Peptides against a protein of PDB entry 7PB4. Designs and how they scored, part 318

Target 1, 105 residues: chain A of PDB entry 7PB4
Amino acid sequence: KMLNIKEYKEKLLSTLGEFLEDHFPLPDRSVKKKKKNIQESSVNLITLHEMLEILINRLFDVPHDPYVKISDSFWPPYVELLLRNGIALRHPEDPTRIRLEAFHQ
Target 2, 218 residues: chain B of PDB entry 7PB4
Amino acid sequence: DALQMAVGYFEKGPIKASQNKDKTLEKHLKTVENVAWKNGLASEEIDILLNIALSGKFGNAVNTRILKCMIPATVISEDSVVKAVSWLCVGKCSGSTKVLFYRWLVAMFDFIDRKEQINLLYGFFFASLQDDALCPYVCHLLYLLTKKENVKPFRVRKLLDLQAKMGMQPHLQALLSLYKFFAPALISVSLPVRKKIYFKNSENLWKTALLAVKQRNR

## One batch from the design tools (peptide; made by RFdiffusion4, then SolubleMPNN)

Design b2_p26_7_s3 (from b2_p26_7, 11 letters changed)
Fold by OpenDDE base, seed 3:
Structure b2_p26_7_s3 (fold): chain B 105 residues (1-105), chain C 218 residues (1-218), chain A 26 residues (1-26)
Amino acid sequence: as target 1 above (105 residues)
Amino acid sequence: as target 2 above (218 residues)
Amino acid sequence: SSLAEQLLRQMVEELVILTAELRKLE
């Protein structure tokens, strides 16, 4: 039974990955570095898949504090997408922290 | 081949600014329709044309006509269906085209070569239950696709909520009965024992064509 | 919400549920 659930989860993760690549890709990094000297730290944006993985892991690894701090690697439209759809929730006192919805509860 | 030229026209689009664009389009569309209803289309032709019908490349009238003639000679590729579903997510097709697609998918379900990838799209189809126009056809599709692994508490809740909203629809009851079969502990509500499952006859549009396909493949 | 957004929610819900089931079995 455990093996079957694991296999199904892996298949679902794979399908989700493909779906996210097709429908929610990161914007092309072709932001022309206009050379103006502001060290805009080239923050490497993570994929929505990676973001979800972080949120899911935090939900189960630290159930008493399931919140993840929004880093500069989190593309703002993805954060908004998750919040708008009720997939994630903001911390009531700290808007820089989000958690995954506990759908298993 | 006239069919190859027609498919090529839809794939590549109109080449020259010819004054007779509409006449040319109609000619090629009629060619596809004639072949599809007479002999069916090859899997490769369905792959191309199905993608075009859902991509929003042409107007709704043209897309509808293309989709209505997606009749296989033998089989439909699962990959073609997966691609088609991806277009539904983008939302470039009309509501009527979406309805027609689900009707088509149910009608042609047995002619799809494999179901493994389609089964992975279960969540997508389930999400489409919220559309009142799609709901009857999606229920039928889900009835065909549902495995024990798909029956989860959150989906049961959603189905019960839909039933509360829409009433005891035959198509929804059929799906709920299947859910109860796979996971009786999740559905405490006594479902009326229906002797016959009744779905809306999605096949009505293709009934004659489907009979012909079955006869050719025997 | 777009159909794609609804699908995303459903997939995440399912993943969370499956993860919870796996954690209970470990």
Scores: peptide ipSAE 0.615, ipTM 0.625, DockQ to the pose 0.535; fails the geometry check
Fold by OpenDDE base, seed 4:
Structure b2_p26_7_s3 (fold): chain B 105 residues (1-105), chain C 218 residues (1-218), chain A 26 residues (1-26)
Amino acid sequence: as target 1 above (105 residues)
Amino acid sequence: as target 2 above (218 residues)
Amino acid sequence: SSLAEQLLRQMVEELVILTAELRKLE
């Protein structure tokens, strides 16, 4: 039973990864850095897959404080996507923190 | 081969310079239709044409006609179905095309070579239950796909909520009965014991074609 | 698309549930 669940989870993760790459890719970094001098700190954006992994892990690893601080690596449209779809919830007192919805409860 | 030329036309798109684009399109479409209904299409041809029908490359009328003639000679590749579903996610096809696709998928279900990857799309299909136009066909599809591992508490809740909203629809009852079979502890509600599972619109547009396919493969 | 977003939600829901089930078995 455990093996079957693990296998199913892995298959689902793989499918999700492919799905996210196809339908929710990061914006092409090809936006030509026009020369404006703003030290755009080259914040490496993480994929939606990586973001979800962080959120899922936090939900289970720290169930008493399942919130993740939104970093600069979090692409704002992804955050909004998760929030508007009820996949994630914003912390009631700290808008810079989000949690994954506890779908298992 | 006329069919190869027609498929190639749809794959590559119309060459810009043709003054008679519509006539050429119609010619190729008729070629595909004729072959599909007479002989069925090869898996490779279905792969190409199914993707085209759902990609939004052509207008809804053309896409509908292509989809209606997605009749296999022998088998449909699961990969073709997965690709098709991916196009549904992109939302470039009309609602009517989506309905037709699910009808097609149910009708052609037995002709799909494998179901492993399709089963991984269970969540996608389940999400489509919220569409009133899709719901009957999606229930039928889910009835065919549902395994014990798919029966989760959150899905049960969603089905019950849907039943509360839509009433006791036969297709929904069929799916719920299957869910209860796999996970009786999750469904406390007494379901009417239906001796026969009935899905509305089981008479698919392809009934005659499917009979012909079965006869040729026998 | 609304459909893609719905799929995303469902997949995440299922992943969370599966993860919870696995952790209970561990």
Scores: peptide ipSAE 0.621, ipTM 0.611, DockQ to the pose 0.558
Fold by OpenDDE base, seed 5:
Structure b2_p26_7_s3 (fold): chain B 105 residues (1-105), chain C 218 residues (1-218), chain A 26 residues (1-26)
Amino acid sequence: as target 1 above (105 residues)
Amino acid sequence: as target 2 above (218 residues)
Amino acid sequence: SSLAEQLLRQMVEELVILTAELRKLE
């Protein structure tokens, strides 16, 4: 039973990764190169896949405080995407923190 | 080949310069229809045309006609189906196109080469149960896809809530019966013992075509 | 975009449920 669930989870993760790459890719960095003066804020944006992984891990690793602080690596449109679809919830007192919805509860 | 030219037309789109765009479109559409109903389409042709039908590149009437002729010669690629579902998510297709797609998916289910990726889309299909127009066809699809691992308490609750809202629909009862089979402890309610499971599509649009496909592949 | 977003939600939901089940079995 455990093996089957694990295998299914791995397959789902793989499918999700492909899906996210196809439908929710990061914006091409090419647009920012032309404006000379903007400090190369070398903020490496993370993929939506990586963002979800962080949120899922936090949900299960720290169930009493499942919130993740929104970093500069979080692309704002991804945050908004998760919030508007009820995948993530904003902390009621701290708008800089979000958690994954506890779908298992 | 006339079919290759027709598929190429749909893939590349109408060449700007053709004064008779509608006549050209109709010609190519008829070519696809004729080949599809006579011989079926190759998996590659279905891949291209199915994506086009759901992408919103053409009008609803054209998309509907394309979907109606998505008849395989042998098999349908699972990847084509996954791509098609992804287009459904983008919301550029009409409600009627969505219904037709689910009808097509149920009708062609046995001709899909693999089910592994489609099974991963279980949750997406399950969410579509909330659409009253899709619900009968989605129930049928879920009946074909449901495995024990898909039967979860939250889905049982959603199905029971849906039953409370919509009443005891035969297609919903069929799905609930399957759920009870896999997880009897999750469904405390007595379900009527139905000897025969009936889904709304006793006669699909492709009945004759599917018989022909089965005969060619024996 | 609405359907892709719905699909995303469902995939994440399933992933969370599966993760929870795995954690219960450890």
Scores: peptide ipSAE 0.630, ipTM 0.588, DockQ to the pose 0.623; fails the geometry check
Fold by OpenDDE base, seed 2:
Structure b2_p26_7_s3 (fold): chain B 105 residues (1-105), chain C 218 residues (1-218), chain A 26 residues (1-26)
Amino acid sequence: as target 1 above (105 residues)
Amino acid sequence: as target 2 above (218 residues)
Amino acid sequence: SSLAEQLLRQMVEELVILTAELRKLE
């Protein structure tokens, strides 16, 4: 039973990965913004898949404080996507922190 | 081959800006329809045409006609179905096309070569139960797909909520009965023991075509 | 698309539930 659930979870994760690549890809860095010297801090944006993994892990690893601090690696449209769809919730007192919805509860 | 030319036309799109675009389109569409209903289509042809029908490349009328003639000669590739569902997610097809797709998927279910990837789309199909137009067909599809591992408390709650909203529909009752079979502890409500699973199979647009396919593959 | 976003929610919901079940069995 445990093996079957694990295998199913792994398959679902794989399917999610493919789905996210197709429907929610990161913007191509190739938009040559004109050379305004703004040191666009080469902050490597993480994929939505990686973001979800962080949020899921935090939800289960630290259930008493399931909030993750929004880093510069979090693409703002992804944060908005998760919030507007009720997948994530913003911390009531700290807008820089979000948690995954506890769907298991 | 006339069929290859027709499929190629739909795949590559109309090259010539000629005034006869509509006549050419109709000619190729009729070619596909005639072959599909007479002999069925190869899995590769289904892959191409199904993708086109759901991509929004052509108008709704054309897409509907293409989808209606997605009749296999032998098998349908699971990958084609997954791609089709991905197009549904993009939302470029009409509501009527979505209904037709689910009807098609139920009708052609036994001709799909594998079910592993389709089973992973269970959550997507389940979410479509909220659409009143899709609900009967989605229930039928879910009845075919549901495994014990899919029967979760949150899905049971959603089905019961849907029942409260829509009443005891035969298609919903069939799905709930299956859920109770897999997880009796999750469904405390006494479901009437209906001996006959009642999905409106009477409206299968492909009934005659499917009989012909089964006869050819025998 | 609205449908893609709904699918995303459903997949995440299922992942959370499956993860919870696995952790209860550990």
Scores: peptide ipSAE 0.600, ipTM 0.632, DockQ to the pose 0.555

Design b2_p26_7_s4 (from b2_p26_7, 12 letters changed)
Fold by OpenDDE base, seed 5:
Formats: structure tokens, sequence, C-alpha cells
Structure b2_p26_7_s4 (fold): chain B 105 residues (1-105), chain C 218 residues (1-218), chain A 26 residues (1-26)
């Protein structure tokens, strides 16, 4: 039973990865190059897949404090997307922290 | 050949310069229809045309006609179906096109080469149960897709709530009966024992075409 | 965009459920 669940999870993760690449890709870095003055804040934006992985892991690894601090690597439109769709919740007292919705409860 | 030209037309889109755009479109559409109903379409052709039908590239009438002739010669690629579902999510297709797609998906279910990725979309299909127009066809699809691992308490609750709202619909009862089979402990409600599972419109638009496909592939 | 986003939610929901089940079995 455990093996079957793991296999199913892996397949779902793969499908999700492809889905995210196709429909929610990061903006091409090339467009920001033209405006000279904005310090290329070398902040490497993470993919939505990576963001979800962080949130899922935090939810289960630290269930008593499942919140993740929003870093500069979090692309704001992704954060908004997750919040708008009820996938993530903002901390009531700290707007810089978000958690994944506990769908298993 | 004529079919390749027709598929290419739909893929590349109408070249702006032709004065008789409508005549050209109709010609190519008829070519696709004729080949599809006579011999079926190759998996690659279905991949291209199915995506076009759901992308919103053409008008609803054209999309409907394309979707109606998505008849396989042999198999349909699972990837094509996944891509099609993705287009449904973008919301550029009409409600009637969505209904037709689910009808098509149920009708062509046995001709899809693999079901692994489609099974991963179970949650998406399940969420579509709330649409009254889609509900009968989605129930049928879910009846074909449901595995034990899909039967969760929250889905049981949603189905029971839907039954309370819509009444005891035959298609919903069929799905609930399957759920009870996989997880009897989750469904305490006595379901009427139906000897025959009944889904509305068992006679699909493709009945004759599907018989022909089966005969060719024997 | 609404349906694409809904699909995302459903996929994430399923992942969370699966993860929870795996954790219970460990």
Amino acid sequence: as target 1 above (105 residues)
Amino acid sequence: as target 2 above (218 residues)
Amino acid sequence: MALKEQLLRLMVEELVILEAELRKLE
C-alpha cells in the first residue's frame, strides 16, 4: 500500500511539474535587462514548483508552525496566485509569512 | 495529401490574404470530417486538432465540428487528452464545447492508450461535478476512472451533498455505488441496489464510428 | 484563468492528502 501511494505521488509530482512549466512559467529574465538602472538584484526567483515543495514540506515537518517566511526569491504573482485560490494562507499577524492549506484535515 | 493540408491549415491558422477564408475553412473542415468518419484519424492528427478545438482559436461552431470528428484510426494519446483538459481550464471554450468534450472522452475512453496521467486529473474531473450540465457525463467518466485510492471522506461528503441538492440521479447513484464498493465504511447510507448501471445517453454521437474503429482494429 | 488555477489547487490538494497518508504509514 505504501509503495503504491509513493508511486502515485511521484507521478502526480511529475505531472504537476509539467503543468507548472507549461502554464505558470517564470517571467523571462530577458525583459528586465533593458531598464539599466534597476540594480539587477541577483535574487534568483524560485519556480512555483519549488515554492510548493517548500510549503508542503513545512506543513508536515513543522505542523505546529507551518508558516514560511516570504523571501525575495518568491515571485509576488505566485504568492498572490496561491493566496487567491486558497492554496496558501497568510499569517494573521505577520503578512510576511504564509502557510499551505491543510487539505488533509 | 488533402488531410495534411487541412490539418496544416488549422494548425497554422488562416493566412490573412485569402479573400475566401470561409470557403477555405469549410473545405478543410469537410476534408477532416470525411477522413475521420471513413477511416479515423491518426493519433498525431487528433493531438493537433483536439488542441485546436479547445484552444479557442476558432469559433464555437468550428470547434464543435472538429471535436465531433475526433475519431481515432487506432488509439488516442493520453498526452492529447491531458493537453485538452488543460485548455478546458483556461476557460476559452464554450459550455457546450465542455459538455461535448466530456461526452467524447467517455465515448473514446477505451481508445486512449494509457490512463495513468488521466487518473491524476481525477480531482479536476471531480470538481466539475458541481456543474449541472457536466454532472451526468462527469459521473460516467469518474465511474470509469475511480480507484480505491480516489475514494476519500471529503469526496464522499461532496457526493452526498450533491445528491441532497440534485436528488437521486441515476448517474450519481452509480458513482456512489462504486464508492461504496471501494469504501463501504465511508458510506453508511443504504443505496438502492440497482442491477443495471444506467448512464444517460448511452447512445453516443459516435456509436457507428466506434463500431467501425473496433472492426478495423480486430 | 479560473479553471487553470482550480486545477492547480486540486493537484496540490491531492499531493497534501497523499503526503499525509504516507506520513501516517511511516
Scores: peptide ipSAE 0.591, ipTM 0.658, DockQ to the pose 0.578; fails the geometry check
Fold by OpenDDE base, seed 4:
Structure b2_p26_7_s4 (fold): chain B 105 residues (1-105), chain C 218 residues (1-218), chain A 26 residues (1-26)
Amino acid sequence: as target 1 above (105 residues)
Amino acid sequence: as target 2 above (218 residues)
Amino acid sequence: MALKEQLLRLMVEELVILEAELRKLE
């Protein structure tokens, strides 16, 4: 049973990864708009897949505080996407923290 | 192998430099069509081609033709179906392609190797009921997929609302009857006891092909 | 857009459920 679940999870993760790459890719930073001065804080944006992984892991690893602080690596549209679809929830007191919905509880 | 070359062409896309892109495309498309209708396609070939048909890589006409020849030799992988459904969500497919896909999915339902992942997409399919063009086929699909666990009060309400809007459609009645079977307490409305469930798409585009597949696998 | 987002939700939901099941079995 455990093996079957693991295999299924792996397959689903793979499918999700492909799905996210195809449908929710990060914006190509290639539009180098020449505007000179803004210090390119080269914050590397993480993929939606990575974001979800972080959120899922936090949900299970720290169930008493399942919230993740929104970092600069979190692309704001992804955060909004997760929130508006009920995949993630904002912390009631700290809007900079989000958690994954506990779909299992 | 001509089929491998054709599949490879669709997978890799048209090489920019070929002067006669349309002729090459047509040649490969015909190859796929011929093999599919004659022998069926391997699960791997369906996986590749189905993905291509729904990805929007090619025009609607090409996608339609590819989708029409997604005939299995033996089985279709559920993974292929899941991937295909994911493409439906991206909106790159035409409405006609979506309709064709659902028709295909219903027609090929028994040839899909597993249903576990497809069942997880129940909610997605259910949401597609709101599309008038898809509704008959989605009802049929849901009729095939519905388990007791899928019958929820909110879905019952949505179906009843849809019935109020669209009238008493046979496909919707069939699905409602199934819902009532699983959860009689949720459906207070007396549904006409139809002895025969009729879905409009009893005549699928693949009837002859499916017969051939069944004969080969016997 | 609504459909792909819905699919995303469903996939994530399933992943969470699967993860929970796995954690119960460890």
Scores: peptide ipSAE 0.635, ipTM 0.614, DockQ to the pose 0.495
Fold by OpenDDE base, seed 1:
Structure b2_p26_7_s4 (fold): chain B 105 residues (1-105), chain C 218 residues (1-218), chain A 26 residues (1-26)
Amino acid sequence: as target 1 above (105 residues)
Amino acid sequence: as target 2 above (218 residues)
Amino acid sequence: MALKEQLLRLMVEELVILEAELRKLE
């Protein structure tokens, strides 16, 4: 039973990865806004897949505090996407923290 | 109407109080089967029953029988197909049901009223190519859905990897040939010129019914 | 947009359920 669940999970993760690449890609960094002075904070944006992995892991690894702090690597449209679809919830007292919805409870 | 009563039974579920639950289920299932094969089902009936078949509300045997009789009188709503795909993501249906669904989808493809939303699910279907049981039918579906904008380098790589793993399967070759047609620069490999594209006859289960539907709609 | 977002939710939901099941078996 455990083996079957693991295999199914792996398949689903692979499917999700492809789905995210197709439908929710990161914006092409190529729009060099010419404005000289803004220190290009070289913050590498993470993929939606990576963001979901972080959120899922936090949900199960730290169930008493399942919230993740929104970093500069979180693309704001992804955060909004997760929130508006009920996939993630914002912390009631700290808007800079989000959690994955506990679908298993 | 006997059909309305049958559809209502499946929608609302078995009422706890009936001593003959299995007999009642069989009666209603036979009613749906008889009407579907003789006259086809209305789009609304297909919407309800297809959702039930994939939701896991009933056992696999019942779901299989319902899915086999999803024969349209005229058209299938694209929304029904989208809902069905959503149920596939939830994983409450068996592997055999998934295979049957893809076979059904290919067989009924021309009867679906619109394809715009289905085309948006291209990536989802493409990801299902990794399932060996689904691969032949998914290739056929993708062959029907593929547009030039769907042919991307990463998908080409995945198809070639699948070919390396599974060998030169006719259904993969058919899809690759279509990809080469749309984007010849992405596929450097010489594909054998197959005169006939051979997909497994997914239509065989519904061949007689489909002929009848086509005759009624002429 | 609505369809792909709905599918995303369903996929994530399933992943969470599967992860929960795996952890219960571990």
Scores: peptide ipSAE 0.652, ipTM 0.534, DockQ to the pose 0.274
Fold by OpenDDE base, seed 2:
Structure b2_p26_7_s4 (fold): chain B 105 residues (1-105), chain C 218 residues (1-218), chain A 26 residues (1-26)
Amino acid sequence: as target 1 above (105 residues)
Amino acid sequence: as target 2 above (218 residues)
Amino acid sequence: MALKEQLLRLMVEELVILEAELRKLE
């Protein structure tokens, strides 16, 4: 039973990865170069897949404080995407922190 | 050959310079239809044409005709089905096309080479149960796909809620019975013992074609 | 756009449920 669940999870993760690459890719760094005034924030943006992994891990590793601090590596449109779809929730007192929805509860 | 030219036309799109675009489109569409119903299509041809039918590249009438002739010569690639479902997510196809797709998917289910990736889309299909037009066909699809691992308390609740809303529909009862088989502890409600699982198969658009495919593959 | 976002939610939901089940079995 455990093996089956693990295999299913891995397959789902793979499918999610492909889905995210196809439908929610990071913006090409090249397009932002033309508007001079946007400070080339030297910060490497993480993929939506990586962001979700962080949020899922935090939810289970620290269930009493499942919130993750939004870093500069979090692309703002991804944060908005997760929030508007009820995938993530903003901390009621700290807008710089978000958590994954506890779908298992 | 004529089929390759037709598939190529749909893949590359209409060349703007043709004065008789509609006649050319009709010619190629008829070519695809004739070959599909007579011999079936290769997996590669289905891959291309199925994606085109759901991408919104052409009008609804054309998409419907393409989808109706997605008849395999031998097998359908699971990857083609996954890609097709991804197009459903983009929302460029009509409601009627979605219904037709689910009907097609159920009809062609046994001809799909693998089911592993399709099973990963279980949650997506399950969510489509809320659409009244899709519900009968989605129930049938889920009946074919459901594994023990898919039977969760929240899905049971959703099915029971749906039953409360829609009544005791045969297709919903069939799915609930399967759920009870896999997880009897989750369904305390006595389900009527139906000896025969009845899904509306009577209007299978592909019945004759499927018989022909089975005969060719024996 | 609405449907792809819905699918994303569903996939994440399923992942969370699976993760919870795995952790209960460990």
Scores: peptide ipSAE 0.612, ipTM 0.648, DockQ to the pose 0.546; fails the geometry check

